# Designs tried in a protein design run: peptides against a protein of PDB entry 4Z63. Part 187

Target 1, 334 residues: chain A of PDB entry 4Z63
Amino acid sequence: LCLGMNDLTGNIPEDLFHLKRLNLLGIQENRLSGSLSREIRNLSSLVRLDVSWNLFSGEIPDVFDELPQLKFFLGQTNGFIGGIPKSLANSPSLNLLNLRNNSLSGRLMLNCTAMIALNSLDLGTNRFNGRLPENLPDCKRLKNVNLARNTFHGQVPESFKNFESLSYFSLSNSSLANISSALGILQHCKNLTTLVLTLNFHGEALPDDSSLHFEKLKVLVVANCRLTGSMPRWLSSSNELQLLDLSWNRLTGAIPSWIGDFKALFYLDLSNNSFTGEIPKSLTKLESLTSRNISVNEPSPDFPFFMKRNESARALQYNQIFGFPPTIELGHNN

## One batch from the design tools (peptide; made by RFdiffusion4, then SolubleMPNN)

Design b2_p21_1_s3 (from b2_p21_1, 7 letters changed)
Fold by OpenDDE base, seed 4:
Structure b2_p21_1_s3 (fold): chain B 334 residues (1-334), chain A 21 residues (1-21)
Amino acid sequence: as target 1 above (334 residues)
Amino acid sequence: SSTSSWITTDMESSDRALPVY
C-alpha cells in the first residue's frame, strides 16, 4: 500500500493494521499526525515501512519483535521523541533505519550483536546526547552511518578502528573534539570512502601527520571548524579523492601542487581560509574538469548533503555526490 | 555566492532544504 506524497491528515485508520499480508506500507510525505500506533505489530509480513515526512509524534512503539520481516524503516522528518525502542535496537532483520530529523533523545544504544543485517543507519539531526556508541563496529554490515547534528560530546571511540564495514560516515555538528584522534582512528576503516566532519573540533589543529592514510577516501568534508594548520600532506595519498571541502577554517600556507594530481577531483572548496602563495598550475590540469567523464552512477552515501550558506537559513540539498557541480572555490583567502 | 557556503550533512530541524536544479 503506497499512499505517499499526498495531503492526508489525521492518523492511520486502525483497520489498516488488519492487513497481515502487507509487505510494504508507504505513507510518506503527508500530514499524518498523532502517535504511530502500536498496532503496526499486526503487520507481521511487513518488509518496508515508510512513514517519513509526516507530523507523527510521541515515542516509536516497541513492537519490532513482532515484525520479523522488516528490512526498511523510514521515519525521517517527524516529531518522534524518546529513544530507539528496544525491539528496534535488537532487530535482526532490519537493513536500513532512517530516523533523521526527529526529536529522539537520550543515549544512543543499539544492540549491534543482534542487528546482523543493519547496513544503513541515519539518525542525523536528533537530540541524542552522551557519547558515540562504542559498539557500533559490532554491526558487522553497517556501511552507511549518519549521526550528524546530535550532541555526542567527546571523541570518536577507539573501537572504531575496527569498523571495517564503514564506508560512508557523517558526524557533522555533533560536538566532537580531538580531530587528531578522530583521524587517527578512522584511518583504520579501510572501506571508508566518505567522511564528513563539518562543524566539529572548533579551533583545533588539522593534523599534518604523514603516518595518516585514507586509501579509499573519495569525499572529505571538514568545513567550518576554524581549524588551524596547513593542507595536510597525508591527504596527497588519497588518490581517489573526488570532493574536498575544507572551507571556513583558518588553514595557512600554500596550496600544494599535489592537489592537481587527483584524477577524479571535481569539487574543491578551500575558500574562507588563510592560504597564501600562488594558485598551483596543476589545478588547470585536473582531468575530471578538462576531459574525463566521471560516472554519475558510483555508489553514494544514503544520507543527503547540504550546501549551507552563511546568509541563508535555507540550504541546498544534494542526494548524490555527483549532484554537486564541478567546482574550484578558492575565494576569501589571504 | 559559493564563497559563502560550506558542505554539511546536518540541517536545522525546523528547516527544509531547497531542491537543486
Scores: peptide ipSAE 0.455, ipTM 0.817, DockQ to the pose 0.415
Fold by OpenDDE base, seed 1:
Structure b2_p21_1_s3 (fold): chain B 334 residues (1-334), chain A 21 residues (1-21)
Amino acid sequence: as target 1 above (334 residues)
Amino acid sequence: SSTSSWITTDMESSDRALPVY
C-alpha cells in the first residue's frame, strides 16, 4: 500500500492494521498526525514501513519483535520523542533505520550484536545525548551512519578502529572534541570513503601527521570548525579524493601543489580560511574539471548533504555526491 | 557553491531543504 506524497491528514485508520499480508506500507510525505499506533504490530508480514515526512508524535511503539520481516523503517522528519524502542534496537531483520530529524532523546543504545542485518543508520538531527555508542562496530554490516546534530560529547570511541564495515560516516555538529584522536582512529576504517565532521572540534589544530592515511577517502568535509594549521600533508595520499570542503576554518600557509594531483577531485572548497601565496598551477589541470567523465553510478551515502550559505537561508539539499557542481572555491583567503 | 557556504549533514527542519540534482 503506497499512499505517499499526498495531503492526507489525521490518523492512520485502525482497520489498516488488519492487513496481515501487507509487505509494504508507504504513507510518507503527508500530514498524518498523532501517535504511531501500537497496532502496527499486527502487520506481521511487513517488510517496509515508510512514515517519513509526516506530523507523527509521541514515542515509537515497542512492537518490532512482532515484525520479524521488517527490513526498512523510514520515519525521518516527524515529531517522534523518547528513545529507540528496545525491540527496534534488537531487530535482527532490519537493514535500514532512518529516524533523522525527529526529537528522539536519551542515550543512543543499539544492540549491534542482535542487529545482524543493519547496514544503514540515520539518526541525524535528534536529541540523543551522552557519548557516541562504543558498540557500533559490532554492527558488522553497518556501512552508512549518520549521527549528525545530536548532543553527543567527547571523542570518537577507540572501538571505531575496528569499524571495518563503515563506508559513509557523518558526525556534523555533534560537539565532538579531539580531531587528532578522531582522525587517528577513523584512519583504521579501511572501507571509509565519506567522512563529514563539519561543526566540531572548535578551534583545534588540524593534525599534520604524516602517519595518518585514508586510502579510500573520496569525500572529506570538515567545514566551519575554526581549525588552525595548514593543509594536511597526509591528505595527499588519498588518491581517490573527489570532494574536499575545509571552508570556514583558520587554516594558514600555502595551498600545496599536490591538491591538483587528485584525478577525481571535482569539488574543492577552501574558502574563508587564511591561506596565502599563489594558486597552484596544478589546479588548472584537474582532469575532473576539464571533462566530467565520472561514473554517475558510484555508491553514495544514504544521508543527504546540505549546502548552508548563512544562518537564515534555507539549505540546498544534495542527495548524491555528484549532484554537487564542479567547484573550486578559494575565496576570502589572505 | 559559494564562498559564503559550507557543506554539512545536520541541516534538516520540518520543511524540506531545496533539492539540487
Scores: peptide ipSAE 0.462, ipTM 0.819, DockQ to the pose 0.463; fails the geometry check
Fold by OpenDDE base, seed 5:
Structure b2_p21_1_s3 (fold): chain B 334 residues (1-334), chain A 21 residues (1-21)
Amino acid sequence: as target 1 above (334 residues)
Amino acid sequence: SSTSSWITTDMESSDRALPVY
């Protein structure tokens, strides 16, 4: 049953929960309000539940133990409060959980040992507090993780050295500290292709440790951190780099010539730093900007990107990395 | 892109982003 993208109001009729053979329920992009009914437990055949972009409130009901076939739960952009229900945090069937842009709070706890099928987690823009959950690497299939805009104070856990499934990771604006430790840990994530750390590590030094290596890194965003230092030499070994944003930092020194050696680099923002010297001539030879045949069909993170402007109340949304226009921004380096 | 912008993955609670899925 798909009723998304309408102007439906009120609550879900209780009679809808008599549809015991229903596999897919999509009611996204409406104006549905009130609590999400516990009677969803009666939909025992449910594989996909999409209630995103509504006005739901209250706690998410703890009924997911009665939904053994549920693979997809989308509840982003609602008014949900409380924590992740215990039955949801222990779901062995769940592949994707999206609860971005709610009012969920408390310590984030997931039983990753039980969540054997979880591959995508989006909890961005909530009110979770405490530390990052150390047991996330126990979610052995977890590939996409967005935890942006929560208050996960402290450092990236040492356990994340073992996060082999991790490919797409965002921690933007989460009050994180110690960028040297974070990069030192995350370099062990062999499948990491996208790393977004914007609005963390305020005023720290960007490490220039030649021992750091991110073999498969395609997207690195570490903007608006007021980071000191220079262009890190370790980044030159990330031969698959496609997008680099280090804007709004305090980086100094020259832009190195190796920045133009990245064959797939199509988006470069080094603006609002303190770089000096000449623009490398190698930037004029970037193959991605000179050739028409970039393979645009690469996997992207499940979570969206936003182009935030200081003067703009609303950010521009990009659902895919290749939605960004080919860009070289070197402005405001003084 | 603009020199007055940066990329992030956080959104304001008032921002209505399009559904990702």
Scores: peptide ipSAE 0.449, ipTM 0.803, DockQ to the pose 0.574; fails the geometry check
Fold by OpenDDE base, seed 3:
Structure b2_p21_1_s3 (fold): chain B 334 residues (1-334), chain A 21 residues (1-21)
Amino acid sequence: as target 1 above (334 residues)
Amino acid sequence: SSTSSWITTDMESSDRALPVY
């Protein structure tokens, strides 16, 4: 049953929960309000639940043990409060959980040993506090993780060295500290292609350790951190780099010539730093900007990107990396 | 101008982003 993208108001009729054979319930992009009924437990055949972009409030009901076939739960952009229900945090069937842009709070806890099918987790823009869950690497299929805009004080857990399934990771604006430790840990994530760390590590030094290596890194965004240092030499070994945003930092020194050696680099933002010297001639030879057709069909994170023009401006949303226009931004350097 | 912008993955709860396709 798909009723999304309408102007429906009020509560979900209780009789809807009598549809025991229902595999898909999509009621997204409406004005539905109230609590999500516990009677959702009666939808025992449910595979996909999309309640996103509504006005739901209250706690998410702890009924997911009665939904043994549920693979997709989309509840982004609601007013949900409380934590992740125990039954949801232990779901062996769940593949995708998207609860981005809610008011969920408390410590983030997932039973990753039970969540054997979890591939995508989006909990960005919530009110989770405490530290990053050390056991996330135990979610052996977890590929996409967005935990942006939560209050995860401290450092990236050492256990994330073992996060082999991790491909797309965002921790933007999560009050993280110690970028050197974070990068030192995350370099061990052999499948990591996208790393977004914007609005963290305030005023720290960007490490220039040649021992750091991100072999498969395609997207690196570390904007608006007020980072000091220079363009990191270790990044030159990330031959697959497609998008680099280091804007709004305090980086100094020259832009190195190796920045133009990235065959797939189509988006470069080094603006609002303190770079000096000449623009490398190698930037004029970027293959992606001169002759190469970039494949629009390359895998992208499940979480959206946002281009913020300023703190108060409405952001532009990009659902895929290749949605960004080919860009070289070097403005506002000293 | 894009020179005053940065990329992030967080959104304000009250903000609705403009989709770019």
Scores: peptide ipSAE 0.454, ipTM 0.810, DockQ to the pose 0.449

Design b2_p21_1_s4 (from b2_p21_1, 10 letters changed)
Fold by OpenDDE base, seed 2:
Structure b2_p21_1_s4 (fold): chain B 334 residues (1-334), chain A 21 residues (1-21)
Amino acid sequence: as target 1 above (334 residues)
Amino acid sequence: SSTSSWVTTDLEPDDKALPVF
C-alpha cells in the first residue's frame, strides 16, 4: 500500500493495521501526526515501512520483535523522541534504518551482535549524546553510517580499527576531538571510500604522518574545522580520490604538485585557507576535467551531501557524489 | 557562491535543502 506524496492528515486508521498480508506500507511525505501506533505490530508480513516526511511525534513503539520480516524502516524527518526501541535495536531482519532528522536522544545503543542484516544506518541530525558506540564494528554488514549532527563528544573509538564493513561514514558536526587519533584509527577500515568529518576537530593540526594510508578513499571532506598545518603527504597515496574538500581551514604552505596526479579527482575545494605559492601546473592536466568520462554508475552513500553556501542560505542537496559539478576552487587564499 | 561554500552531511532540524539531481 503506497499512499506517499499526498496531503493526508490526522492519524493512520486503526483498521489499516488489520492488513496482515501487507508487505509494504508507504505513507511518506504527508501531514500525518500523533504517535506512531503500536498496532503496527499486527502487520506481521511487513517488509518495508516508510513513514518519513510526516509530523509524527512521541516515542517509536517497541513492537519490532513482532515484525520478523521487516527489512526497511524509514522514519526520517519526523518529531520522534526518546531512544531507539529495544526491539528495533535487536532486530535481526532489519537491513536499513533511517531515522535522520528527528529528536531522538540519550546514549546511542544498538545490539550489533543481534542486528546481523543491518547494512545502512542513518541517525543524522538527532539529539544523541555521550560517546560513539564502541560496538558498531560488531554490525558485520554495516556499510553505510551517518551519525552527523549529534553530540558525540570525544574521540573515535579504538574498536573502529576493526570496522571492516564500513564504506561510507559521516560524522559531520558531532563535536569530535583528536583528528590524529581519528585518522589513525579509520585508516584501518579497508573498505572506507567516503569519509565526511566537516565541523569537527576545531583548531587542531591536520596530521602529516607518512604512515597514514587510505587506499580506497574516494571522498574526503574535512571542511570548516579551522585546521592548521599543510596539505598532508599521506593523502597522495589515495589514488582513487574523486572529491576533496578541505575548505574553510587554516592550512598553509604550497599546494603540492601531486594533487594533479589524481586521475579521478573531479571536485577539489581548497578555498578559504592560507595556502601560498603558485598553482601547480599539474592541475591543468587533471584527466577527469579534460578528456576522461567519469563513470556515473558508481555506488554512493545512502545519506545525502549538502553544499552549505553560507549560514543563512538553504543548502544544495546532492544525492550522489557525481551530482557535484566538476570544480576546482582555490579562492580566498594568500 | 561556491567560493563561500563547504560540503557537509548535516542540516539544521527540519531544514529543507534544495535538491540538485
Scores: peptide ipSAE 0.416, ipTM 0.818, DockQ to the pose 0.449
Fold by OpenDDE base, seed 3:
Structure b2_p21_1_s4 (fold): chain B 334 residues (1-334), chain A 21 residues (1-21)
Amino acid sequence: as target 1 above (334 residues)
Amino acid sequence: SSTSSWVTTDLEPDDKALPVF
């Protein structure tokens, strides 16, 4: 049943929950309100539940043990409060959980040993607090993780060295500290292609440790951190780099010539830093900007990117990396 | 100007991003 993208108001009729053979319920992009009924437990054949972009409130009901076939739960952009219910945090069937842009709170805890099918987790823009869950690497299929805009004080857990499944990771605006430790840990994630760390590590030094290596890194975003230091030499070994945003930092020194050696680099933002010297001539030879068709369908994160123009302006949403225009931004350097 | 922008993955609560196709 697909009723998304309408002007539906009020509550879900209780009689809808008598549809025991229903595999897909999509009621996204409406004005549905109230609590999400516990009677969703009656939808025992449900594979996909999309209640996103509504006015739902209250706690998410703890009934997911009665939904043994549920693979997709999309509840982004609602008013949900409380934590992840125990049955959801233990779901062996769930592949994708998207609860971005809610009011969920408390410590984030998932039983990753039980969540054997979880491959995508979006909990961005919530009110989770405490530390990052150390057991996330136990989610052996977890590829996409967005935990942006939560209050995860402290450092990236040491256990994330073992996060082999991790490919796309965002922790933007999560009050994280110790960028040196974070990068030192995350370099062990051999499948990591996208790393977003914007609005963290306030005023720290960007490490220039040549021992750091991100072999598969395609997207690195570490904007608006007020980071000190220079362009990191270790980044030169990330030969697959496509998008680099280090804007709104306090980086100094020259832009190195090796920045033009990235064959796939099509988006470069180094603006609002303190870089000096000449623009490297090698930037004029970037293959992606001169000859390469960048319209390649490559895997992207499940979470969207946003280009924030200023504090008050609406952000531009990009659902794919290649949705970004070919860009070289070097403005506002001293 | 795009020079005053940065990339992120977070939005303000109730902030509606403009879709770019």
Scores: peptide ipSAE 0.394, ipTM 0.800, DockQ to the pose 0.440
Fold by OpenDDE base, seed 5:
Structure b2_p21_1_s4 (fold): chain B 334 residues (1-334), chain A 21 residues (1-21)
Amino acid sequence: as target 1 above (334 residues)
Amino acid sequence: SSTSSWVTTDLEPDDKALPVF
């Protein structure tokens, strides 16, 4: 049953929960309000539940033990409060959980040992606090993780050295500290292609450790951190780099010539730093900007990117990395 | 002209209607 993208109001009629053979319920992009009924437990054949972009409130009901076929739960952009229900945090069937842009709070706790099918987790823009859950690497299929805009004070856990499944990771604006430790840990994530760390590590030094290596890194975003240092030499070994944003830092020195050696680099933002010297001539030879035939069909994170122009303006949403316009931004340097 | 923008993955809670590209 697909009722998305309407102007439906009120709550879900209770009689809807008599549809025991229903595999898909999509009621996204409406004005539905009130609590999500516990009677959703009666939809025992449910594979996909999409209640996103509504006005739902209250706690998410703890009924997911009665939904053994549920693979997809999309609840982003609602008013849900409380924590992740225990049955949801233990779901062995769940592949994707999206609860971005809610009011969920407390410590983030997932039973990753039980969540054997979880491959995508989006909990961005919530009110979770405490530390990053050390057991996330126990979610052995977890590929996409967005935890942006929560209050995870402290460092990236040492256990994340074992996060082999991790490919797309965002921690933007999560009150994280110690960028040297974070990069030193995350370099062990062999499948990591996308790393977004914007609005963390305020005023720290960007490490220039030649022992750091991110072999599969395609997207690196470390914007608006007030980071000191220079262009890191370790980044030159990330030959698959497509998007680099180091804007709004305090980076100094020259822009190195190796920045133009990235064959797939189509988006470069080094603006609002303190770089000096000449613009590398190698940037004029970037194949991605001179050739029309770049393969645009690459996997992207499940979470969207946003280009924020200023603190008060609406951000632009990009659902795919290749939605970004080809860009070289070097403005507002010394 | 340089853009005074940065890339992120966080939204303001009230930023529900964003242009999508």
Scores: peptide ipSAE 0.399, ipTM 0.816, DockQ to the pose 0.466
Fold by OpenDDE base, seed 1:
Structure b2_p21_1_s4 (fold): chain B 334 residues (1-334), chain A 21 residues (1-21)
Amino acid sequence: as target 1 above (334 residues)
Amino acid sequence: SSTSSWVTTDLEPDDKALPVF
């Protein structure tokens, strides 16, 4: 049953929950309101539930133990409060959980040893607090993680050295500290291709440690951190780099010539820093900007990217990395 | 003047970004 992208209002009719053979319920992008009924438990054949982009409120019902076939739960952009219900946090069937842009709060707790099928987690823009869950690496299939815009505190957990499944990671605007530790840990994530750390580590020094190595890194975004230091030499070894944003920091020194050696680099933003010297001639030879033979079929994060033009302006949404225009932005350096 | 922008993955609560097609 797909009723998405309408102007439906009110509550879900209770009789809908009598559809025991229903595999897919999509009611996204409506004006449905009230609490999500506990009677959703009666949809025992449900594989996909999409209630995203509605006006739902209250706590998410703790009925997911009655939904043994549920693989996809999309609830982004609602007014849900409370925590992740225990049955959801223990779901062995769930592949994707998207609860981005809600009002979920408390300590984030997932039973990763039970969530054996979880491959995508989007909890960005919520009100979770405390530390990052140390046990996330126990979610052995967890590839996509967005935890941006939560009030986590402290450092990236040491356990994330073992986060082998992690490919796409967003922690933007989550009050993280110690960028040196974070990078030192995350370099061990051998499948990590996308790392977004914007609006963290305020005023720290970007480490220039030659021992750091991100072999598979395609997307690095560490914007608006007020980071000091220079262009990090360790980044030169990330030969697959496609997108780099280090804008709105306090980075100094020259832009190094090796920045033009990245064959796949099509988006570079180093604007609003304190870089000096000449623009490297190697930037004029970036193959990706002369011939966009970039494979459009490359895997992308499940979470969207946003280009913020200023604090008050509405962001531009990019669902794929290759949606970004080919860009070299070096403005506002001195 | 160049547009002052940065990439992120967070939205303001209840904000809907503009889709880029």
Scores: peptide ipSAE 0.423, ipTM 0.834, DockQ to the pose 0.459

